Peptides against a protein of PDB entry 1EBD. Designs and how they scored, part 79

Target 1, 138 residues: chain A of PDB entry 1EBD
Amino acid sequence: KASYEGKVAAEAIAGHPSAVDYVAIPAVVFSDPECASVGYFEQQAKDEGIDVIAAKFPFAANGRALALNDTDGFLKLVVRKEDGVIIGAQIIGPNASDMIAELGLAIEAGMTAEDIALTIHAHPTLGEIAMEAAEVAL

## One batch from the design tools (peptide; made by RFdiffusion4, then SolubleMPNN)

Design b2_p21_7_s3 (from b2_p21_7, 6 letters changed)
Fold by OpenDDE base, seed 4:
Structure b2_p21_7_s3 (fold): chain B 138 residues (1-138), chain A 21 residues (1-21)
Amino acid sequence: as target 1 above (138 residues)
Amino acid sequence: SGVERVLGYLLENPASPKARV
């Protein structure tokens, strides 16, 4: 967020508009396990009257996480029930700081849980957890 | 801050009791 705000400020000073108006700004905590979030939290969506599905999948069920003996945490997708569009995501677990980018892209592009579920993820990878969580949302 | 909010939500989730900052 700070980096994005700095970029916007620099562009404003230069007299040029920003090329992209980002809706989903990620937040990351480099703890152990790492924490990352983008878009709505489940409760935020509910407080705004958005009917959502919170689809959760644990790293304990991810093949790569098991192979790495690093299985603490989960991925959560916040999916709008009306149209299946992903409006938020939270990850606590291995590589969360990098993995959040896929979901940020999905939110910015207005993708659905089905879009992620039908996207082939390499096996075995930590990234498969996004696909698994998306399948839970269906 | 956004980071603090993320930390609060994620660390309080029962699926991640071993999380450390």
Scores: peptide ipSAE 0.021, ipTM 0.535, DockQ to the pose 0.032
Fold by OpenDDE base, seed 2:
Structure b2_p21_7_s3 (fold): chain B 138 residues (1-138), chain A 21 residues (1-21)
Amino acid sequence: as target 1 above (138 residues)
Amino acid sequence: SGVERVLGYLLENPASPKARV
C-alpha cells in the first residue's frame, strides 16, 4: 500500500448509461507486476453463498513467461460449481492489463470454464494461462 | 471500489517478494 508506485485505473467504456449493471467491469493496476480483476473474488462469492472453484495457474509454468524471464504471479478463475460458469478472474503478472479482456468477455457472455479450455490459444503465449486455469477448474 | 478490492487481493496474494503494492 504505502510503497505503491503504479498507476491505478478503473477500466470502463465511455458513453454507456449509468444504469447498465455490467457483470464484468475490469479494474487494473499498472504496477510491477501488473494486476487486474473482473467479476467476483473467491471470498466474495463464498460470502454470498455461491459454491465456487478457485482455479489458479502460475506464470512460472507458462512457456512464454519463461521465455520472457518474467514469471512472477498467477491467474485465478472463479468458477461456479453448479454449472461451470466463470463469474470472476484475477491476474497478477506480466501483461495482466491486457489479458483481463478475454476473461471479461467470457464472464459477460456467460461462458464456462469448458468453453475456454476447449478454445485453442496460440503457443507459446501468456494467454495460454487462461486455458490452463480453465482446465484446472474442470 | 473495484480498485481497492484488487489492491486488497494483491496484498493477500503477493506475486513475489518484490511486488510493489
Scores: peptide ipSAE 0.022, ipTM 0.507, DockQ to the pose 0.037
Fold by OpenDDE base, seed 1:
Order: structure tokens, then C-alpha cells, then sequence
Structure b2_p21_7_s3 (fold): chain B 138 residues (1-138), chain A 21 residues (1-21)
């Protein structure tokens, strides 16, 4: 967040149009397991009157996580029901700090759960969990 | 902060394990 704000500030000082959209700024905790989030939490969306689907998929069901013997946690997608657009994502588990970037990109681009579900992810990878959660949201 | 908020939400989730920080 601070780094992005610094970039926006630098661009503004240079006379370039720039704005901070806090919705797509990731937050990461480098704990064990790692934690990461971007966009809306489910309750935040509900508090704002957004009808959402919270689609959750556990690392315990992910092939790569099983192979690594690191199956704690889950990925959650917060999907707006009206149009299927992903508006938030939370990950607790292996590689959460890096995996959140895919979902940040999806949110920034206005992608739907279907877009992610139809994106082929390499097998077996931790990243497949995003696809699996997206399928849950459909 | 954003990090604190995320940690709170994730760690309070019933299906979430406790993180070792």
C-alpha cells in the first residue's frame, strides 16, 4: 500500500493523472501459514449492500498442497451475484503471498468467476485452487 | 492497518488455522 501510494504521489507530482484505488491493493502477512487478501471481505460487501457469493476451497483438496504436506487453510473468492464479477479474495495457506497477485489482477481487470474457472492452471499447482474456488462460485 | 485487518479476518474464520507469526 505505502509503495503504491508513493508511486501515485510521484506521478501526481510529475503532473501525470493518477489515483489510488484501495480496493485492488493487496495485504500480506508473511506468517505460517501465510495470509493474503485483496478487495472486499464477504462481510464488508454485505455491509455495503452488495449481494455476494463467498466461494471457498480448501488446500486440503489441492493436489500440490497434498504433495507438499502443507494443506492448512483455504482460498475464498467474494463474487458479486449480479454479474459474477470477483470483488475480493482471501487466502490463508501455502504461497498465499504470491498467489494473491493473480486475484488482484482479476479484480483490477473486472474479471468474473467464470473467467478464472475457464483459465487453465498447470497441474498440479497451488494456483489451481483459484480455479477450483471460481468453479464453486458458478 | 490493512495487514492487521486481513490477519484479523482470516484468523477469526472458523475454518482458518492459527498463524505462527
Amino acid sequence: as target 1 above (138 residues)
Amino acid sequence: SGVERVLGYLLENPASPKARV
Scores: peptide ipSAE 0.021, ipTM 0.536, DockQ to the pose 0.033
Fold by OpenDDE base, seed 5:
Parts: structure tokens; C-alpha cells; sequence
Structure b2_p21_7_s3 (fold): chain B 138 residues (1-138), chain A 21 residues (1-21)
């Protein structure tokens, strides 16, 4: 966030009109396992009256996580039930700090769970867990 | 803080009992 805002400010000062217009700001905790979040938590969505599907997939079922012997945690998608749009994501597990970027992109672009489910992810990778969680939401 | 809120929500969802955040 700070880096992005700094870039926008620099561009504005240079005479290039720009706006800070973002939907989702990632939050990362570099613990072991790492934690990352972007967009809505399930309860936040519910508190705002949004009917959501919480789709969860464990790293224990991910081939790359198994190969790395690092299977603690899960990925959770918060999907708006009305239209299937992803409005939030949480990851606790290996490489969460980097993996959250895909979900941030998805949320900013207004993608659905189906969009991610139908996106081919390399096998075996940790990132494949996003696809698996998206399939749960279908 | 934002970090504390994220941790709180994440920990409300059970991860592996072996996970230490």
C-alpha cells in the first residue's frame, strides 16, 4: 500500500494525474506458517449483509505442500453467493505472503470462483490450492 | 492493528493443530 501510494504521488507530482483507486489491500504476517489476507473476511461480509460462500481447501491435500513437507494451514475464499464473485481470501500456510497476490488480482478484477477454477495452475504447485478452493465454491 | 485483526480472523478458522502463529 505505501509503495503504491508513493508511486501514485510521485506520478502526480510529475504532472501525470493519477488516482489511488483500489478495492483490496493485502495484509501479510511473516510468521511460521505465514498468514495473508485480502478483501473481506467471511464474518465481515456477513456483518454487511452479504450472503457468502466460504470455500476452504487444506495444504495437507496439496501435492506441492506434501512434497515440501509443509502442509499446515489452508486457503479460504470468500465468494459472494449472488454472482460467484470473489470478495475476499485468506491463506495460512507455506508461501502465503506471495500467493495472496493472485487473489488480490482476482478481487480487483472482479473475477468469480469459476474463473479461478477454470484457470490452469501448474502441477504440482502451492498456487494450485487457489484453484482447488475455487472448485469447492462451485 | 490490521495485523492483529488478520491473525484473529485467521485463527478463528482451525488450521493444523501443529501450526504455531
Amino acid sequence: as target 1 above (138 residues)
Amino acid sequence: SGVERVLGYLLENPASPKARV
Scores: peptide ipSAE 0.021, ipTM 0.522, DockQ to the pose 0.030

Design b2_p21_7_s4 (from b2_p21_7, 6 letters changed)
Fold by OpenDDE base, seed 2:
Structure b2_p21_7_s4 (fold): chain B 138 residues (1-138), chain A 21 residues (1-21)
Amino acid sequence: as target 1 above (138 residues)
Amino acid sequence: SGVERVLGYILENPASPKARV
């Protein structure tokens, strides 16, 4: 967040208008396991009157996580029911700090759960969890 | 902070493992 805000400030000083979308700015904790979030939490969406699906998929069901012997945690997608658009994601587990980037991109671009579900992910990878969670949301 | 809010939400989830912070 601070780095992104710094870029926006630098661009403004240079005469280039730029917008900050805090919904698409990730928050990361480099703990063990790592924690990451971007966009809405499920309860935040509900409090704002957004009808959502919370789709969760565990690392314990992922082939790469099993191969790494690091299977604690899960990925949660927050999907708006009206149009299937992804509006938030939370991850606790291995490499959460990197995995959140794909979901940040998806949210920023206004992608749906179907868009991610239909995107082929390399096998076996931790990134497949995003695809699996997206399938749960369908 | 935003980080504290994320950490609290995730760690209080029943499916969440303990995290070293």
Scores: peptide ipSAE 0.020, ipTM 0.518, DockQ to the pose 0.032
Fold by OpenDDE base, seed 3:
Structure b2_p21_7_s4 (fold): chain B 138 residues (1-138), chain A 21 residues (1-21)
Amino acid sequence: as target 1 above (138 residues)
Amino acid sequence: SGVERVLGYILENPASPKARV
């Protein structure tokens, strides 16, 4: 957050258009299991009148997580029903702190659940869980 | 679930009840 705000401030000082968008700022807790979030939580979207799908996939069903014997938790996508655009994501589980970046990019770019579902992820990886959750949202 | 409750507490998710830690 601070680094992003600093960049925006520098751009403003240089005379370039800039804005701070906190929707794309990730929040991470380096606990065991790790926790990470970006964009809307499901209830936040509902409180703003956005009709959403909460698509959830467990690490217990991920091949790499099974191989690592580290299967606690899940990934959740918050998807706007009207157009399928991803507006939020939460991860609790292995490598959550790093995996949240893919979803932050997807939200920033206005990608849909279909875009993620159609993106080939290496096998077997923890990252495949994003693709699996996206498929749930379809 | 218990995991969701902990996530709600840690990340201040209004969709989850606050957990005792």
Scores: peptide ipSAE 0.021, ipTM 0.509, DockQ to the pose 0.033
Fold by OpenDDE base, seed 4:
Structure b2_p21_7_s4 (fold): chain B 138 residues (1-138), chain A 21 residues (1-21)
Amino acid sequence: as target 1 above (138 residues)
Amino acid sequence: SGVERVLGYILENPASPKARV
């Protein structure tokens, strides 16, 4: 967030238009396992009156995580029921700090769970967990 | 779950020393 705001400020100083959209600013904690979040938490969405699906998939069911013996945690998608649009995501598990970027992109682009579910993810990868969670949301 | 509660606590507290935003 701070670096993003710094970039926006630098662009403004340079006379270029730039906008700060806080909707899809990621938060990462480099713990073990790593933690990452972007967009809405499930409860935040509910508190704002948004009807959501919380689609959760565990790393214990991910082929790459199993192969790495690193299966703690999960990925959660927060999906708006009205249109299937992804409005938030949380990851605790291996490579969460990098994997959150795909979901940040999806949120910024207004993508649906179906869009992610239908996107081919390489096998076997940790990234497949996003596809699996998206399928849960369908 | 406990994991979810910890995740929520960590990510919602700006004072977390390992947090990056």
Scores: peptide ipSAE 0.021, ipTM 0.532, DockQ to the pose 0.039; fails the geometry check
Fold by OpenDDE base, seed 5:
Formats: structure tokens, sequence, C-alpha cells
Structure b2_p21_7_s4 (fold): chain B 138 residues (1-138), chain A 21 residues (1-21)
């Protein structure tokens, strides 16, 4: 966020009109396991009257996580029931700090769980867990 | 902080492991 805002500010000062217009700002905790979030938490969505599906998939069922012997945690997608649009995501587990970027992109682009489920992820990778969680939401 | 809220929510999930900061 700070880096992005700094870039926008620099561009504006240089005479290039720019707007800070973002839907989702990631938050990361570099703990062990790492934690990351972007967009809505499930309860936040419910509190705002949004009917959501919370779709979880565990790292214990991910092939790359197994190969790395690092299987603690899960990925959760918060999906709006009305249209299947992903409005939030949380990750606790290996590489969460980097993996959250895919979900940030998905949320900013207004993608659905189906979009991610139908996106081929390399096998075996940690990122494949996003696809698996998306399938749960279908 | 936002970080604290994220960590709190995630760790309160019944399937979440305990994280070490």
Amino acid sequence: as target 1 above (138 residues)
Amino acid sequence: SGVERVLGYILENPASPKARV
C-alpha cells in the first residue's frame, strides 16, 4: 500500500494525473506459518449483509506442501453467493505472503471462483491450493 | 492494527494452526 501510494504521489507530482483506486489491500504477517489476507473476511461480509460461501482447502492435501513437509494451515476464499465473485481470501501456511497476490488480483478484477477453478495451475505447486479452494466454492 | 486483526481472525479459525511471530 505505502509503495503504491508513493508511486501514485510521485506520478502526480510529475504532472501525470493518477488516482489511488483500489478495492483490496493485502495484509501479511511474516510468522511461521505465514498469514495473509485480502478483501473481506467471512464475518465482515456477513455483517454487511452479503450472503457468502466460505471455501477452505488445507495445505495437508496439497502435493507441493506435502513434498516440502510444510502442511500446516489452509486457504480460504470468501465468495459472494449471488454471482460467485471472490470478495476476500485468507491464507495461513507456506508462502502465504506471496500467494496472496493471486487472490488480490482476482478480487481487483472481479473474478469468480469458477474463473480460478478453471485456471490451470502448475502441478505440483503451492499455488494450486487456490484452484482447489475455488473448486470447493462451486 | 490491520495485521493484528488479520492474525486474530485467521488463528481463531478452528482449523488454523498456532502461528509463531
Scores: peptide ipSAE 0.020, ipTM 0.524, DockQ to the pose 0.031

Design b2_p21_8_s1
Fold by OpenDDE base, seed 5:
Structure b2_p21_8_s1 (fold): chain B 138 residues (1-138), chain A 21 residues (1-21)
Amino acid sequence: as target 1 above (138 residues)
Amino acid sequence: KEAERERRRRELLELRRRAEA
């Protein structure tokens, strides 16, 4: 957020029309397990009157997480029921700080759970959990 | 598909702006 806002400010100073205009900003806590989020939390969406599906998949069911012996936590997708658009994601678990980037991209691109579910993820990887959670949302 | 994604993106941006206001 700060880096992006800094770039916008620099462009404004240079006389270029620019504004901070983003859909989702990631937030990361480098704890053990790591926590990462982007876009809406489930309750935030509900509070704004958005009808959502919260699709959750545990790292305990992910092949790479098992191989790493690091299976605590889960990935949650917040999906708008009306059209399946991903509006938020939360990850608690291994590599959450990096994995959130894929979901940030998906949100900014207006992708659906179907788009993620139909994206081939390398096997075995932690990233497959995003695909698995997306399948839950279908 | 691209035009549809762009419409969805704009809609989500409007939701965020409303939440921040």
Scores: peptide ipSAE 0.130, ipTM 0.702, DockQ to the pose 0.856
Fold by OpenDDE base, seed 3:
Structure b2_p21_8_s1 (fold): chain B 138 residues (1-138), chain A 21 residues (1-21)
Amino acid sequence: as target 1 above (138 residues)
Amino acid sequence: KEAERERRRRELLELRRRAEA
């Protein structure tokens, strides 16, 4: 948030048009396992009257996580039911701090669970878990 | 600042919902 808003301010001072146009700001905790979040939590969406699907997939079912012997945790997508648009994501597990960026991009771009499900992810990778969770939401 | 950010987030989501409907 601070770095993004600082960049917008710098562009304005330099005489370039700029706008603060963001929906989701990532939050990361570098614990063991790592925790990352972007956009809505499931309960936050429900409290605002948004009908959502919470699609969850465990790292214990991810091939790369198994190969690394690091299978604690999960990825959760918060998907708006009416149109399949992704409005939030949470990751607890290996490399969560970096993996959250794909989901932040998806939310800011207004992508659906189908968009991620139909995106080819390299095999075997931790990143495949996003595709697997997206398939759960379909 | 946090309250303003949260308002903008909700407004943008609502705008997207209406556009996608």
Scores: peptide ipSAE 0.060, ipTM 0.579, DockQ to the pose 0.085
Fold by OpenDDE base, seed 1:
Structure b2_p21_8_s1 (fold): chain B 138 residues (1-138), chain A 21 residues (1-21)
Amino acid sequence: as target 1 above (138 residues)
Amino acid sequence: KEAERERRRRELLELRRRAEA
């Protein structure tokens, strides 16, 4: 966010219209476990009248997380019901700070839960949890 | 921007369908 804000400010000073308004700005807390979010939280979407599915999958059910003995937390996808478009994601758990990037990309690209569910993830990886959560939303 | 995202999504889906054929 800070890097993005700096770039927008520099472009504005240079007389360029701040045309690059990114929709999905990630927020990360490098705690243990890590916390990351991008786009809408479930309640934020509901407050704006968006009908959403909150698809949650726990790290306790992820093979890589089990192998690492680091199974605290979950991934949550916020999916618009009418068309399956991903509008937000939250991750609490191992490598959340890096894993959020995939979901940020998905949101910016207008992808659906089905798009993520049909993307092959390497096995076994923490990243598979995004695919699992997407399948929950279907 | 929303219209552009939806266009890109459709393009990706079409590309994937072509790859499956």
Scores: peptide ipSAE 0.087, ipTM 0.627, DockQ to the pose 0.117
Fold by OpenDDE base, seed 2:
Structure b2_p21_8_s1 (fold): chain B 138 residues (1-138), chain A 21 residues (1-21)
Amino acid sequence: as target 1 above (138 residues)
Amino acid sequence: KEAERERRRRELLELRRRAEA
């Protein structure tokens, strides 16, 4: 976010057209465990009157997390019930800062939980948690 | 585990196919 904002500001000062407004800008906290978010939180969606499914999958159920002995946290996927479109995601756990990128891409592309569920992820990886959460949302 | 994942994927693909039809 900060890097993106810096680029937009630099371009504006240079007289370039404003950068494309993105639907989903990620936020990351490099703590232990890491925290990452993109798009809507569940409660934010509800407050706006969006009917959502919040699908949660824990790192403790992921083979890579177990192998790393780092199983704290979860991934939450926020999916609009009407059409299955992913509108938000939150991750607390190892490598959350990198894992959020896939979900940011999914949101920007207007993908559904089904699209993620049908995407093969390498095994064993932390990234599989996104697929597992998407399956929960179906 | 790989066999289970492949089974689930096949089931999901079939589900999608039905939804698109």
Scores: peptide ipSAE 0.017, ipTM 0.458, DockQ to the pose 0.027

Design b2_p21_8_s2
Fold by OpenDDE base, seed 5:
Structure b2_p21_8_s2 (fold): chain B 138 residues (1-138), chain A 21 residues (1-21)
Amino acid sequence: as target 1 above (138 residues)
Amino acid sequence: MEEERKRRREELKALRERAEA
């Protein structure tokens, strides 16, 4: 957030039109396993009166995670039930700090679980777990 | 698809603004 706001400020100082325009801010903890989050947590959405489904898929069922012998954790999508729009995501597991970027993009773009489920992900990859979790939400 | 995604993005932005303000 600070880095992005700094860029916006620099552009404004340079005389170019710029504004802070974001929907979700990623948060990462570089632990082992890594933890990453973007957008709403399930409980936050519920507290705001948003009806959500939490779609969870474990790394233990991901082909790449198995191949790497690093299968702890899961990916969770927080999906608005009304229209299937992804409003949050949490990842605990391998490469969570980088994998959260795809989901941040999806949230910023207003994508649905169906959009991710229908996106071809390379096999076998850790990122494929996002597609699997999206399918759970359908 | 593009127009629908744009509308959904704006809805989410407004939702977050209400939560923060």
Scores: peptide ipSAE 0.021, ipTM 0.522, DockQ to the pose 0.866
Fold by OpenDDE base, seed 3:
Structure b2_p21_8_s2 (fold): chain B 138 residues (1-138), chain A 21 residues (1-21)
Amino acid sequence: as target 1 above (138 residues)
Amino acid sequence: MEEERKRRREELKALRERAEA
């Protein structure tokens, strides 16, 4: 957040049009396993009266995670029931710190679980878990 | 900030609906 706001300020000072229009800010903990989050947690959405689906898929069912013998954790999508729009995501597991960027992009662009489910992910990769979780939300 | 995020999400929803119509 601070880096993004700093970029906007620097562009304004340099005489270039810029605006702060972010929807979500990622949070990462470089632990073992890694933890990453962007947008709403399920309970935060419920506390605000948003009707959501929490779609969860485990790394234990991901082909690349199995091949790497690193299967701890899961990916969770928080999806608004009204229209299927992704409003949050949490990842605990291998490469969570980098994988959260795809979901941050999806949230900022107002994408749905269907958009992710219909996106081809390379096989076998850790990134496939986003597609699998999106299919659970359908 | 949260009100602005909610507004942005609704604007994106409306834009998608118009594109799909």
Scores: peptide ipSAE 0.017, ipTM 0.487, DockQ to the pose 0.060
Fold by OpenDDE base, seed 1:
Structure b2_p21_8_s2 (fold): chain B 138 residues (1-138), chain A 21 residues (1-21)
Amino acid sequence: as target 1 above (138 residues)
Amino acid sequence: MEEERKRRREELKALRERAEA
């Protein structure tokens, strides 16, 4: 966030009109397991009157997580029911700090759970969990 | 911005549909 804001400011100073206009601001805690979040939490969406699906998939069911013996936690997608658009994501588990970037990109691009579900993820990877959670939302 | 995101989503979907056909 700070880096992006700094870039926008530098561009403005250089005479290139720019503005801070992002939806997804990631939050990361480098704990064990790692925690990461972007966009809406389920309850935040509900509090704002947004009808959502909370699609959750556990790392215990992910092939790479099993191979690494690091299966604590889950990925949760917060999906707007009206149109399937992803409006938030939370990850607790291995590599959450890096994996959240994919979902931040998806939110910024206005992608749906279907878009993620139809994206081929390498096998076996931790990243497949995003695809699995997206399939749950369908 | 919401309309732009929606347009990009639909463009992405259409591109994928063409690729899968």
Scores: peptide ipSAE 0.024, ipTM 0.520, DockQ to the pose 0.119
Fold by OpenDDE base, seed 2:
Structure b2_p21_8_s2 (fold): chain B 138 residues (1-138), chain A 21 residues (1-21)
Amino acid sequence: as target 1 above (138 residues)
Amino acid sequence: MEEERKRRREELKALRERAEA
């Protein structure tokens, strides 16, 4: 966040159009398990009157997580019901700090849960959880 | 972009269905 804000400030000083989009800025805590979030939490969306689907998939059901013996936590997608657009994601689990980047990209690009669900993820990887959670949201 | 994305989703869905059959 701080690095992104610094870049935005530099671009603004240079006279380039730039804006801080806090919806697409990830927040990460490097705990064990790691925690990562981008965009809306489910309750935040509801408080703003946005009808959402909260799709959750546990690391305990992921082949790579099982192989690593690190199965604590889950991935949650917050999907707007109106159009299926992903507006938020939260991850608690192994490698959450890196995994959040895919979902940040999805939010920034205005992608839907269907876009992620139809994206082939390598097997076995932790990243498959994003695909699985997206399928839950369909 | 939006229409292209929609078309691509449909194509990928169809491809996936064929692969899973």
Scores: peptide ipSAE 0.018, ipTM 0.502, DockQ to the pose 0.028

Design b2_p21_8_s3
Fold by OpenDDE base, seed 5:
Structure b2_p21_8_s3 (fold): chain B 138 residues (1-138), chain A 21 residues (1-21)
Amino acid sequence: as target 1 above (138 residues)
Amino acid sequence: KEARRREAREELLELRRRAEA
């Protein structure tokens, strides 16, 4: 966010068009385990009257996480029930800081849980957990 | 799909604007 704001300001000063309004600004904490989030939390969506599905999948069930002996945490997708559109995601676990980018892209593009569920992820990878969580949301 | 995605993105932008207001 800070880097983004700096770029927008610099571009404005330089006389360039203002940056596009973004839907999904990620937040990352480089702790152990890492924490990352983008878009709505489940309760935030509910508080705004959005009917959502919170689809959670644990790293303990991910093949790559098992192979790495790093199985703490989970990925959560927040999906609007009306149309299956992903409006938020949270990750606590290995490589969360990098993995959040896929979900940020999905939210920016207005993708559904089905879009992610139908995207082939390499096996075995940590990234498969996004696909697994998306399948839970279907 | 493409038209749906554009519409969904616009809706999400509106939701975000409301949340930040």
Scores: peptide ipSAE 0.131, ipTM 0.723, DockQ to the pose 0.832
Fold by OpenDDE base, seed 1:
Structure b2_p21_8_s3 (fold): chain B 138 residues (1-138), chain A 21 residues (1-21)
Amino acid sequence: as target 1 above (138 residues)
Amino acid sequence: KEARRREAREELLELRRRAEA
């Protein structure tokens, strides 16, 4: 967020067109396990009257996480029931700080859980957990 | 798909703007 704000300011000063507004600004805490979030939390969506599916998949069921002996935590997708659009994601677990970028991209592009579920993720990778969570949301 | 994605993105921007206001 700070980096984005700095870039927007620099572009404005230079007389460039205004930067695109982002929907999905990630937040990361570099704890152990790492925590990352983008878009809506489940309760935030509910508080705004959005009917959502919260699809959670644990790292304990992820092949790469098992291979790394780092299986704490989960990925949660917050999916709008009406159209399957992903409106939020939270990750607690290995490489959450980097993995949140895929979900930020998906949210920013207005993708659905189906879009992620039908995207091939390499096996075994931590990133497969996004695909698995998306399948839960279908 | 493209039209749906554009609409969804616009809706999410509106929701965020309302939350920040």
Scores: peptide ipSAE 0.136, ipTM 0.724, DockQ to the pose 0.822
Fold by OpenDDE base, seed 4:
Structure b2_p21_8_s3 (fold): chain B 138 residues (1-138), chain A 21 residues (1-21)
Amino acid sequence: as target 1 above (138 residues)
Amino acid sequence: KEARRREAREELLELRRRAEA
């Protein structure tokens, strides 16, 4: 599957931090569906001894994705269990390349899943999936 | 809230620096 190949590529690119001064540097693959990643992958966090919640929400359950008939993929939030801080995010799906920016901002600012969950997202939008995933992490 | 966010960011930066070392 094209999405799987894109995911593997994104993981390879995002496997190591590239800058000391930034918490989260995004990696994007413009495949179909698009793949985007920022911050920790779930397994990376676990390997470093960080206890995390991996909150996954599928585009198949997103109202806008359904309306667009483009429901492949998911958003995954990697949340530190101790304090709810978002430390990573991965998106495979429609507009992943743009949607990752919200999560990059959240990570750089040290925001929690609750911060995203309590942010009003327009309905129905693809971006609403970030809020849905954040609610899963609570 | 602001203090928490700053602390979290600093912790994440430190984790990244350690991973690069």
Scores: peptide ipSAE 0.131, ipTM 0.704, DockQ to the pose 0.456
Fold by OpenDDE base, seed 3:
Structure b2_p21_8_s3 (fold): chain B 138 residues (1-138), chain A 21 residues (1-21)
Amino acid sequence: as target 1 above (138 residues)
Amino acid sequence: KEARRREAREELLELRRRAEA
């Protein structure tokens, strides 16, 4: 947020058009396991009166995570029930800090859980967990 | 599809603005 706010301020001072407003700013904690979040948490959406599905898939069921012997945690998608649009995502587990970017892109583009579910992910990869969670939301 | 995505993004931006107020 600080970097985004700084950019907007710099553009205003320079007399340039404002940058496009971002829907979702990622937050990352480089702990073990890593934690990453973008967009709404489930409870935040509910507090604002948004009817959501929270779709969760564990790394313990991911083939690459098993092969790496690193199966702690999960991926959660927060999906608006009305139209299936992804409005948030949280990841606790291996490579969460990098994997959150795919979901940030999906949110900024107004994509649905179906869009992710129908995107081919290489096998076996940690990234497949996004597809699996999206299928849960359908 | 593209029109739906643009509309959804605008709705999310509006929700964010309301939450920050």
Scores: peptide ipSAE 0.129, ipTM 0.719, DockQ to the pose 0.770; fails the geometry check

